Peptides against a protein of PDB entry 3V4O. Designs and how they scored, part 68

Target 1, 234 residues: chain A of PDB entry 3V4O
Amino acid sequence: DQPLAKDKVALLIGNMNYREHPKLKAPLVDVYELTNLLRQLDFKVVSLLDLTEYEMRNAVDEFLLLLDKGVYGLLYYAGHGYENFGNSFMVPVDAPNPYRSENCLCVQNILKLMQEKETGLNVFLLDMCRKRNDYDDTIPILDALKVTANIVFGYATCQGAEAFEIQHSGLANGIFMKFLKDRLLEDKKITVLLDEVAEDMGKCHLTKGKQALEIRSSLSEKRALTDPIQGTEY

## One batch from the design tools (peptide; made by RFdiffusion4, then SolubleMPNN)

Design b2_p15_1_s2 (from b2_p15_1, 6 letters changed)
Fold by OpenDDE base, seed 5:
Formats: structure tokens, C-alpha cells, sequence
Structure b2_p15_1_s2 (fold): chain B 234 residues (1-234), chain A 15 residues (1-15)
């Protein structure tokens, strides 16, 4: 019995040209490669680069409008970020130095909004650092999450750790995407797929002991990115 | 081929 998606929608954000922070290179290539892969999986993909706070919020709002009951929603982010008290914050390119939570987008808040749409699957792929931001002492007061058992987080790195990009032959890729792209099209439960990516990444000598994939999931069904869209023939 | 590693961590001013 194959699970079905009502639709599949992805928002990909890559921030690299920061105004007040070090510039990155990997998000450009990573967003491009992931876009191509997700489209092969019949995702409706919106890919955006170098978003201001205003633009990021608008992009998320538009993304949420595409979600509905049974829809698979995937959010990918590559850029600067931080994690305070288990809450992940994506940093817009126009964020001040230093930035605080009010300058950033909270992933867990987006998750809450996705749950309200009664989505079939919520996947977050976060290629950002997870270090504590000492300039932000705010503990976010978020609404309690529903028990939907359809949530998967793929963190490019461990709690409190850094994520890295590798510059090779003039191009830079995030270490997470380097390994994710090799398995993303596999017809496997998403948590199983990510676990295999974690093992592959663990063999990389460059980031051994520095970066490791963390999977956080509450997924009670065998859901895969390859799941067919309802009403389509495969 | 040259391989360089760069952190995604921003540089913040000292507290």
C-alpha cells in the first residue's frame, strides 16, 4: 500500500551575499542542484537566492498558501543561521551585525504554520550552523505543536556545531548537499534515506569530528519523497 | 585539486 501525496511543494532558499556577514558560495550551487533533483521527483519548486528579511517572510507566506491537507511540504535553507534552545533561526542577507531573533525566521514557527495546513509530510533540510547566538537571550514562546507524526528534520550538523562548505575547482558545495544529492532520488522512507546520507557524510575525512548529520523525526508512516501525487499515473 | 573548507558561521563582534 503506497502512501500518496495530494501535492508536493518545496521552497528552497540560499543566502550567500550577506551585507554585514561573511559571504558564502555553496548556496548557489546547492540550491540549483537540489532544484533539479526535486523537480525530477515532481515537486513544485520555488528557488530563491539572497533574500532580505522581508522577502524571506513573503516567500514563506506564499509557500504556506500552496500547502493543504495531504500536501508534502519541503523547506530547504542554506546560509548563516543559529540555534537557541532548540529553535533554528535562518538569517536573511540584510540582517544586522549582530543579529537577533527578531531579524531572523524561526523554523519551528514555520512548522507550526505548516501543521495548521494539515500537510501530509513536513521536511526541513537545514544547511546552516547550529551554534548558540550569545547576542540573543530571548527564549521564543511558540505555540505548542500538534501531534501530527509527519515531521522530519535533516540538520546538516550537530547541535551546537558548525556546517561547512567545500570549495573545489572554483566551485563550492555544502558538505551536506555533497552527500544528499547522491541519494535524494532513492525510493526509501525519508528518515532511512537521511540515515544513509549521514553514514556517507561520516566517512568524509574533511569534516570528521567537525560536522555530522542529525536526523530528528516524528514520522509514523513510510513516507518518501518519491511518493506519487494523487491522481497521477506512474 | 585544491580543497578549501569554510564555515557557515558568521563573524560576530565580541561581547
Amino acid sequence: as target 1 above (234 residues)
Amino acid sequence: MKIELQSFSPELPPL
Scores: peptide ipSAE 0.229, ipTM 0.761, DockQ to the pose 0.743; fails the geometry check
Fold by OpenDDE base, seed 1:
Structure b2_p15_1_s2 (fold): chain B 234 residues (1-234), chain A 15 residues (1-15)
Amino acid sequence: as target 1 above (234 residues)
Amino acid sequence: MKIELQSFSPELPPL
């Protein structure tokens, strides 16, 4: 019994040109590559670069409007970020130095809103650092999440660790995307797919011991990014 | 060929 998606929608955000923080390079290429791959998977993809806080919040709001019951939602973020108390924060390009949670977008808050849409699948691919932000003493009080068993987090790195981009011959690619792109089109349960990506990444001598993919999920169904859209002919 | 790694973490001033 092949699971079906009512629709498939992805929001890809790559932040590189930070005003008050070091500039990044990889998000540009990573967003483009992921865009192309997801479109091959019949995702409706919105790809945005260098978003301010205001723009990021608007983008997320618009993304949420595209979600509905049974829709596959995928959020990809590449840029600066941090993790406090298990909550992931995406840093807009206009964030101050230092930044706090009020300046950033909390991924778990987005997840909460996605759950309200009764989505068929919620995938978060977070290519950002997960180090604690010591300048942010805010303890987030989040609404309790529902038990939807359709959530998949792909963290580019381990808790408390950093994510890296590799620069080779003037080109930059995130380590996560470097390996993800090779398997993303495979017809496999998304958690299985990510597990294989994790193994591939683990063989990278450049980041061995420095960066490792972490998968966190409660996905109880065999859902894949390759799942067909309901009512479509293939 | 020079291969360099760059962290996605900003350097914050000391507390």
Scores: peptide ipSAE 0.203, ipTM 0.739, DockQ to the pose 0.791; fails the geometry check
Fold by OpenDDE base, seed 2:
Structure b2_p15_1_s2 (fold): chain B 234 residues (1-234), chain A 15 residues (1-15)
Amino acid sequence: as target 1 above (234 residues)
Amino acid sequence: MKIELQSFSPELPPL
């Protein structure tokens, strides 16, 4: 039996033109390609580039408003980021140098809010570095998460490690997206799909020992991004 | 052809 989604909603954020940090190039192309793919999967996709803190918070708020019981929610982020104490922080383009948690958006806080919506699936694809930010010693106090068994994290890299973009002949793509895009349309459980992406990425000689996909999940059902929306035939 | 890697980590001032 194939699970059904009440709806499928994705928020894609690509930050590249930072004001006080090095500029990136890959997020533009990566967001574009992912947008195209997710739309083919009948996701309602909101794709945004170069968001300030205020804009990012608003985008997340609006995204959450689109979530409801049984809805598949996918958050993709490409840009600068860090991870402190297991919490992932997305860095807005107007973040100061150095930045702290109060300048950034905590992914785990977003997850909590998504859980409150009783979503059918929560997918986070985080194409960002996961190094510790030594300039931020704040220990966030997060509310306990519910055990919903519908959470999937795809980290472009391992904890404490960096994520990279690759430039070739003037073109730039994130390493994660380079391999994700080739499999994203496959009708497979999302964790299985990501595992295959991890293997593909592992063959990349440029990032061996530097970047490896990490999958963190509690997904107890065979849910796929290809799952049909209730009331719609695919 | 030359391939270059760029980290998604921002450059922070030295500690």
Scores: peptide ipSAE 0.224, ipTM 0.753, DockQ to the pose 0.787; fails the geometry check
Fold by OpenDDE base, seed 3:
Structure b2_p15_1_s2 (fold): chain B 234 residues (1-234), chain A 15 residues (1-15)
Amino acid sequence: as target 1 above (234 residues)
Amino acid sequence: MKIELQSFSPELPPL
């Protein structure tokens, strides 16, 4: 029995031109490449670059409006970030130095809102660092997540670690996207696909011992990004 | 070919 998506929607955010933090380069190319790949998978893709806090919040709100029962939702973020107490925070380009949680977007909060939409699949691809922000002592009190068994997190790096971009003579790519792009179109359960990406990344001599993909999932069905949209034939 | 690594972690002032 082939799993079906009611629709497939992706929001891709690449932040690189930070005002108060070091500039990045890879998010531009990474968002572009991922956009093209997801469109080949019949995702409706909104790709945005260099978003302020206000713009990021609006983008997420609009993204959530496109979600509904059975819809596949994918959120990709490339940029600065941090993780406190198991919560991932995406840093807008206008975030102060230092930034705090109130300046950033909490991924787990977005997940909660996605669950309320009764989505068929929730995929988060987070190409950001996961180091603790010592300037933020706030313990977020988030509502308990529902048991939906349709959640997949692809962290570009492990807990407490950093994510990197590689520049080759002026061209920069994130390590995560470098390997993800080679497998993203494969017709495999998304967790299996990411596991293979993790293995590929582990063979990279540049990031061995520095960056490792972490997969965190609760996915009880064989859901793939290649799953057809309900009512369509491919 | 020149290879450069850059962290996605911002530089923060010392505590």
Scores: peptide ipSAE 0.224, ipTM 0.747, DockQ to the pose 0.781

Design b2_p15_1_s3 (from b2_p15_1, 7 letters changed)
Fold by OpenDDE base, seed 3:
Structure b2_p15_1_s3 (fold): chain B 234 residues (1-234), chain A 15 residues (1-15)
Amino acid sequence: as target 1 above (234 residues)
Amino acid sequence: MEVRLQSYSPELPPL
């Protein structure tokens, strides 16, 4: 039986023009390309660039307001980031140097809030580094997540590793998006889709041994980004 | 065409 989404909502954030950190280029193109793809999949997409901490928190809050029982929620982030103690932190453009968790947005906190909405699917596509931030020794004490079996993390890189963008004459692209965009429209379980992306990325000579896609999922149903929205005929 | 990899990890001061 074909799973149905009550609705499909995506928040895409690309941070490039950091005030106190190296500037990036790929998030602009990557957010644009992903926006077009997700709209083809009938997602309601909010795409934002270069968000301050305040703006990012507001964007997440607005995103959460669009979530409800059975809604597919997708969060994409491209920019600087880090991972401490299994928690992923997205870095706003106005983050200080160095920054701490209090300056950043914790993805797992967002997941918790999404679970409270009883979403049908929670997808996180995190195109950021996952290195330890030694300047932040805070151990987050998070409430236990619910057992919802509808969670998919697509990490652009492995735990403790870095994610990269390819810079050349002209436009730059993130390594993750370079391969993700080729498969995103496929009618496949999202974890299967990402697994194929992982294989494609593994063939990239530029990042061999440097960046590899990690899939972390608890998904008990064959849910795909192509799943139709309930009440619509496709 | 020159290709450069840019890390999504910021350069932080030494500890």
Scores: peptide ipSAE 0.320, ipTM 0.810, DockQ to the pose 0.814; fails the geometry check
Fold by OpenDDE base, seed 4:
Parts: C-alpha cells; sequence; structure tokens
Structure b2_p15_1_s3 (fold): chain B 234 residues (1-234), chain A 15 residues (1-15)
C-alpha cells in the first residue's frame, strides 16, 4: 500500500563563505532550488547558509526537535567536507585550516539521533567531497545504530573522491544538484529516483572519471519523497 | 561558454 509519513521535515545547509578555506558558489543556488522543490513535496524546510560550528550544531538540534515517530527526515549539505573511516564530516565556515573532526559535524552521529526519534525515513544528501583528511588522525567512536531499514544516503561523489561545482560567469550548480533537481519531484522510491539521477550525472562529460553518485541504502519499504502526510489528502 | 570545475575540497598545506 501507499506509505504514509507522519510529517516531512528537511534541514538544508549550504556553506560557501569559508573563513580559512576556498570559497564556493554553488551552495547558494543549490540550497534555494532544493528548498523550493522540497516545499512542493510538502516538506517543512529549514534552509540555512554559511553556518559556523556553533550555528550548525544548533540547527541540527532544532531539526531533531521536529522529528518524531514516522516523520520523514531529510538532511542536505553542500560545502566542504571529508570522510575518514566511513564517517562523513561537514565543515563549518569557521573551521580552522587544517580542520579536524572536533571542528566538524559527523553525519553518522546525526543519523543515530534521528533513529532515536523513530523516524519513518532518514535521507542524507551529501554534496561534499569524500577524500580522507590526513590532518585528522582520530577515529571517532560512534554509538551503535539500530536496524531500522529506513536509511538512504545520496553521496555526490564516490568514496575517496571529490565533488565539484560548475563555475562560470553566472550562477552555478553543483554537479549533484544539477541532475537531482530534474527528478526530485518524481513519484518513485527514493533509491530508484537517486539511481536515475546517478545515470543522468554519469552522462556529464565534465566529471567523467572524477565524480560519480553513490547510493548507500537500507530501505525495506517503497518510500518516496512524494509520500503523503498522514491525515492529508491531495 | 567557458566552465571550470571547483572542488569541494579545501586547499590544505602540504604534508
Amino acid sequence: as target 1 above (234 residues)
Amino acid sequence: MEVRLQSYSPELPPL
């Protein structure tokens, strides 16, 4: 039958004006475009730009307060990032150079907290690099995850690889968002949707051999971003 | 139109 969401909540973070690192351009446009699309899908969307570590942690805390049993939670991040030992780290704009895990937000820790809320679906769209940070030798000890079978990761790039934005004289998108935005409104299981995005992105001549979408999922139900909210009819 | 790819990785000091 048609899966239902108790509610649908999204937190979108775009970091571009870094203090100690190269500035980016695409997160501005990507966050706004994704915000518009998710609102069309009846998500309650909080979109924020250029967050410090303190602000990012507060934003995540507030996001978690909106999550409850059966709620669809979506976290989107565009900005600098890295991946050490399978853990994804989002880099705040005030991170030092070089940054370490203590300066960043670990996505897997957020997932753990989302699971505690008994969410109906946990979607992470991470538009960031996944290269190892050699300046961070720490191995984070993460709390054990539950087996909820409701987790989807959409990585803009492969493990150990970089994610890119297309820069020109005008407005620019990240490679991931360039293709995601064309399919996001489709009524399809989220993993199927992302698979199609991966194929579209794979046709991009600019990033062949440099960037490819990776889908990591444990999703045992046919859940889509288009799923209706419980108690509502459209 | 000329396009350039910008990596979402920062420039880090050499090891």
Scores: peptide ipSAE 0.316, ipTM 0.803, DockQ to the pose 0.827; fails the geometry check
Fold by OpenDDE base, seed 1:
Structure b2_p15_1_s3 (fold): chain B 234 residues (1-234), chain A 15 residues (1-15)
Amino acid sequence: as target 1 above (234 residues)
Amino acid sequence: MEVRLQSYSPELPPL
């Protein structure tokens, strides 16, 4: 009765050293920590830092090549970002100031491509802001998404809001990862897991009223990150 | 110990 993954693949991107935007610190630590956790879950993890637009697009292309029918795909991004008209845009380190959609990677476009691979699960963990970019007047015309009922978005913050990192004693950690890491290894449906993370995060006095986790899901099966890989023995 | 929050939103020039 336990759902099985054909394989489990994750792409983690942390952008910090922006050329034309404020530098960040937490993505380094967050990517590192998430890498270790996902590897414990038998994910094949590619972790990359400070990617240019070209490098990000290449990384996504390579990630997609690892996806196939029944494969669990997880994309984590930590860095600058924005959301226009429900579309999430990840900002490469070489993005201009101001940036537009043509300079960034649209997550929904990636999702469309993942759907074409007939993946078993698509998880997006987006540790970025979701504020409207007023300098981007482009209304994306995206290809229609399929109804695959296997999509989970974990937004570090709610629509139109900002995501933050905590800086103290020379170290910085993202608020999202601070709470996600404590539950990521739990054997629970991914949406249930994220819901619990949301509750934990909601108790943080530092970000109360400033940042809240949003879950968007069409997942119709009890899929967990802990699901075993088909054909493997544990 | 200093605790600071840094937004993941860049400061954009005025419109």
Scores: peptide ipSAE 0.316, ipTM 0.799, DockQ to the pose 0.798; fails the geometry check
Fold by OpenDDE base, seed 5:
Parts: structure tokens; sequence; C-alpha cells
Structure b2_p15_1_s3 (fold): chain B 234 residues (1-234), chain A 15 residues (1-15)
């Protein structure tokens, strides 16, 4: 039996031109490449660059409105970020220096809201650092997550570590996307796909011992990004 | 080609 998606929706956010933090380059190219790949997989893709906190929250709200029972939801973020006590925070371009949790978007809060939509699959691809922010002493009190067994996190780096982009000849690419793009179209369970990406990335001499893909999942079904949409003929 | 790494961790001021 082939798993089916009611629909497939992706929100891609790339933040580069920070006002109070070092500027990045790779998110532009990485969002563009990922957009093209996900569209080949029949995802409805919204791709946005350089979002303020207000714009970022609005984008997430609009994304959530497109989710419903059985819908595959994918959130990709490339930019500055941090992780405190297991909570991932995406940093908007207008975040102050230093930033705190109230200036950022918590991924786990988004996950909670996605669960309320009874989605069929929740995929988070987070191309950001996971170092602790010592200026943020708050531990968010999050509502208990449901046991939906349909969650996959692909972290560009491991806990407490940094994620990098490579720059050459005026172009920049994230290390994570460099390897993800080669396998994203494969018809495999998403966790298996990411595991193969992890092995490929592990061969990168530039980031060996510095950046490693981490997969965190609770996925009880064989779900793939290639799964067909209900009502469509493939 | 020249290859440079850029961290996605911003430089924060001292505590």
Amino acid sequence: as target 1 above (234 residues)
Amino acid sequence: MEVRLQSYSPELPPL
C-alpha cells in the first residue's frame, strides 16, 4: 500500500541580510534550489527571503492555514539560529544583538501547531547552528506534544555545534544543502533518505569533526516526500 | 577555487 498525502505544502525561509549580525550568502541559492526540487515533488512551495520577525510570524501563520488532516508539511530554514534545552530558534533579520527567545521563532511551537492540524507528515529541515545562546536564560514552557509518530527533524549539525556555508567564486552554498539536493528526489522513506545524506556529508573534509547531520524522528510509517497526492494520477 | 567557511553562528558581545 502506497502512503498518500492529502496535499503537500512547504515553507522555505532563507535569512541572509541581518541588520545586527553577520550577513550570509548561501540561503539565497539554497532556497532557490530546494524550491525547484520540491516543486518537482508536487509540493506547493512558498519561498521567502530576509524576513523580519513580524513577516516571519505571518509567513508561519499563512503556512499553517494551508495545513489540514493528512497534509504533508515541510519547513525549511536557513540562517542564524540557536538551540536552548532542546528548543530550536530561528533568528529573523531584524533581531537585536544579542537576541533572545522573544525575538525569535521557536520551531517546537510551530510543530505543536502543525500537530493540531492533524498533518500526515511534519518535516523540519533546519540549516542553522545549534549552539546555546547564553543571553537567553528562559526555558520555554511548551504545551505537551501529541503522540503522532509523524515527525522528522533534519538538523544540519549536531547538538551544540555549528553549521557552515562554503563560499567560492562569488557563490555560497550551505554544507547541508550541498548534499541534500543530490538525494531529495529519491523515492525513499524520509529518514532513510536523510541517513544517506548524513553519510555523504560525513565525507566532506571541510567540515569533518565540525558539522554532522542529526536526524531526530518519530515516524511509524514509511512516508516519503515522493508520496503521491490523493486524487492525483501518477 | 578558493573555499571559505562561514559559520551560521553570529558573533555576540561579551556577557
Scores: peptide ipSAE 0.319, ipTM 0.812, DockQ to the pose 0.775; fails the geometry check

Design b2_p15_1_s4 (from b2_p15_1, 6 letters changed)
Fold by OpenDDE base, seed 5:
Structure b2_p15_1_s4 (fold): chain B 234 residues (1-234), chain A 15 residues (1-15)
Amino acid sequence: as target 1 above (234 residues)
Amino acid sequence: MEERLQSYSPELPPL
């Protein structure tokens, strides 16, 4: 029996025009291309660019309101970020320099809230650096996650490493999206799909030894982004 | 086109 989604909802955030940090370029194109792909997969997609802390928190709140039992939730983020003690932090465009956890959004907190909605699948695609932020020694005390076995993280880079975008005369993708976009529409278990993306990315000579995709998952069912929405005929 | 890499790492002040 093929798994069914109650609904499919995605929030895409691309931050590039930072006030106190280096500006980025790829999130603009990456969010646009991912939006088009996810819409082909019948996701309800909210795509936002250059969000302040206040706007990011509001966007996440609105995203959570669209989640319910059996709904597939996907969060994509492209921008500056860091990882402290296994917790991923997305950096708003108005974050100070240096920023701390209080200025940022913790992905694991969002995951906790998604679990409370009893979602069918939780996918996080994080196109950000995962380096330690030495200006923040706070260890977040997070509520214990539920054992839902429906969680997939696609990290654009390895623990403690950097993520990159391609620079040339025009607009280009980040390294992660460059390879993800070629496989996203495939009808495969999401972890298998990401594994293939990892292999493709591993062939990129530009980022060998610098950036590699990390997949972290607890997914006990064959769930795919192509899974049909319950009650719909395709 | 020539391809170059730009890190997503922010520039933080010295500790």
Scores: peptide ipSAE 0.290, ipTM 0.789, DockQ to the pose 0.793; fails the geometry check
Fold by OpenDDE base, seed 3:
Structure b2_p15_1_s4 (fold): chain B 234 residues (1-234), chain A 15 residues (1-15)
Amino acid sequence: as target 1 above (234 residues)
Amino acid sequence: MEERLQSYSPELPPL
C-alpha cells in the first residue's frame, strides 16, 4: 500500500547572476528554503547557484549517477527559461544574448535519462518562464519517452506565460516557491499537493491573470515526497 | 511594503 522509495535525490539549481541577461533575486532564497524542506523529507539534496552551461551539465550528470531503480528523483530549477515545441529549456548564467537550445539544458532530455534509470518517481519543479524563444526555431528531435507513469511536472506558470518573483524592501521570492513551501511537507500524493498549491497561488492578487501553476503528470501510483525510504540504510 | 514583479523572462534584442 504505502509506496517506498529506494532513495530520494534532489538537484536544485538557482540561476540569478546572469552575465548577459537581467539578474534575478528570488532563486537564492528559494533554493535554500527548498533545500531545507527536502532534507526534512530525507532527500539527498545538491543545491547549486549560478551555474554555467558546463557546470549545469555536470551537475545533471552527477545527479543522474545517483539515480537507480526505485529512486525518487527531483529536479528544481529557478531562473530564466523558455519553452519551444513542448520542450523546457533551463538557461545557464553564461548563456549568450540571445540564446538558443544548444546553450541551454533541455528538461525533457533529462527526463529521458531518468527513465533509463528506472526511477520510482520523476518530479520536475520548474520555476521559469515558458514563453517561446523566437530566436530559436530548432525543433529538437527527441526519442519517445517510455511509459513509466511516474512523471510529475510542476510548472510555475502556464504554457507560453511568464513566471515572476516578488520584490519588496530588497527581498525577493518566487511566486511559485512562496506557495509551494507551505505545503511541501504534507503527506499527500505529489499531484494532489501541487493542485493545492495551484489553488493557493490563484489567490495571489499580484499575479492574478499573469501566472498560474500548471501540473502535467502521468502518475499511476500514490507517490508522495514524504514516502519513506526502503531499507535500514538510514 | 511596496511590491514589484520581476519576470523570469530575459530581455532579448528586437526581432
Scores: peptide ipSAE 0.329, ipTM 0.805, DockQ to the pose 0.797; fails the geometry check
Fold by OpenDDE base, seed 1:
Structure b2_p15_1_s4 (fold): chain B 234 residues (1-234), chain A 15 residues (1-15)
Amino acid sequence: as target 1 above (234 residues)
Amino acid sequence: MEERLQSYSPELPPL
């Protein structure tokens, strides 16, 4: 049986023009290209660039309002970030240097809120570094997550490692998006799709030994980004 | 053409 989505909603955030951190370039093109691809997959896509902490929190709140039972939710983030104790933190453009968890958005907190909406699928594509932030000594105590078996994390890099963009005379994709975009439209279970992306990225001579895709999933159903929206007539 | 990588890791002050 073909799985059906009640709806498909994506929030894409690309932060590059940081006030107190090195500026990036790839998030611009990555968000743009991913937007176009997800729209082809009938996602309702909200794409935002260079968000402050306040704006990011508002964007997430609005995104959550669009989620409901059976809805596919996808969060993409490209920018600076870190990971402490398995928690991923997205860094707003106005974050101080150094930043702490209180200045950032915790992805796992967002996941908890998504679970409360009883979504059909929760996909996180995190194009950020996962290095430990030694300036943040906070041990976040998160509420226990539900066992929903509908969660997929696509980390652009391994635990404790860095994600990269290519320094080019012009604009270019980050490493993750460079390979993701070639397969995103394929009608495959999302974890299978990401596994293929991982293999493709593994062949990149530039990032060999530096960056590798990590997939973390509890997805128990054959859900794909290509799954049709139920009751939708075109 | 030389290709270089830019890390998404911010530059943090020394500890």
Scores: peptide ipSAE 0.292, ipTM 0.786, DockQ to the pose 0.847; fails the geometry check
Fold by OpenDDE base, seed 4:
Parts: sequence; C-alpha cells; structure tokens
Structure b2_p15_1_s4 (fold): chain B 234 residues (1-234), chain A 15 residues (1-15)
Amino acid sequence: as target 1 above (234 residues)
Amino acid sequence: MEERLQSYSPELPPL
C-alpha cells in the first residue's frame, strides 16, 4: 500500500533583493539547501531567486506545465509576504511600496490550478510573514476548490504573525528552514514530518512567542516526500 | 555569536 508519485516536481522561489522594501539574506541559503535536499528525494527542482512579478507568474506557469495526474507538486517560497482574509500573497522583488494583491501572487489561486492538474500531492512551504496588509483592502475572489484531500500547508509562522531570519555576520537560514532541513529526508508522512519540525522550532529561544510553525492539511493518505516515483526501482 | 531576528515583513509607510 505504498503510495507512489507519478513524478515529483518542486518550484522554489527566494526573493531577497527587493527594490522598494528591505533586503533579506536567508532566502539565498534556504533555497540552495532545500534544492539539494529535494533533489536527493528525486524531485525535479526549479530554483529561482529575486523574481519580478512577471517572472514569478511565468515561473508558476512553467511549474504548472510540469504537473499532471498523480504528480507531487511542491511550492516553496521565501521572501516578503502577507495574508489577507486567509489568502497568502507572495511579494515579487519589484513590488511597489506599499504593495497590493494585484502586485502579488496568491498562493490559493495556484492551489486551484494545481488541483486542475489532478496532482497526487500539493505541498506549500511558505516562509513569509502572515500579517495583514492594511494598505490592501481588496477581497480576492477565488475559484472554488475541489475536495482532493491531498493538500498540505507548512506556514513558517502563525496567522497574523511574522516570520524571521537570523541575522549575524555570516550566512544563516531562516528560522523555518533551520529546522526543516534537518528532517526533510525522513521517510514519514509529510504532516508528521512537519509536526516534528514544529516541535523543534518551538525550542528556539530566539523566536519563542514570536514565530511558530502552523500546519494546515487535508491529507487522507500517508504520503511522504520520500515516496518513490512510479516506474522506478528506487 | 550575537544573533538577531530580521522580519520578513517590510516596513510600511505610516497609516
């Protein structure tokens, strides 16, 4: 009863060199490390840094073209972001200040498009803030989702809260990736894996009371990132 | 080594 993936595809986006917003540092390292880990898991990985709105939309479109029935799709984003009315918005590097939803990419809209591909698993790892953007009063109108029971969100932080990176003289991970990378290769149901990451993060003295991992899932099968690809021996 | 946190939230103009 081992679940099989038709294929495994990941899009990793790290935005750090913003034009009108504070620059970040961790997305560079986080995308790099996650890329290497996912490739060890036989994911086909597209990793991109510092994308404009146009480039981000194109990257998502290309990512969707790689998805099909039974394919595992994973989207990772590290950068500035916000959450309005339960919808997560990834901020491109050329977003204005202040930015609005029309300048950003809505994760839930991407999920809808992934569902149309009849994917086997949809994983979103969002290393971004989830504070409301008070400069954007737009209520997004999204298409209805299907009941696919194959969705996992790993939010780096709680609703309404901020996500952080560690700043020091050298390169360092964001808080989320710092703990995720240590467990990502484990052969466990993805929600169980993320739960363990959440516990590890909870022990971080720097972010106690400031950042905590949130897992939002509708996953009815024991699917793991380690699941083998159909037709392969390994 | 001293460590500090940097938020992934940009500093927005005053409301």
Scores: peptide ipSAE 0.303, ipTM 0.789, DockQ to the pose 0.833

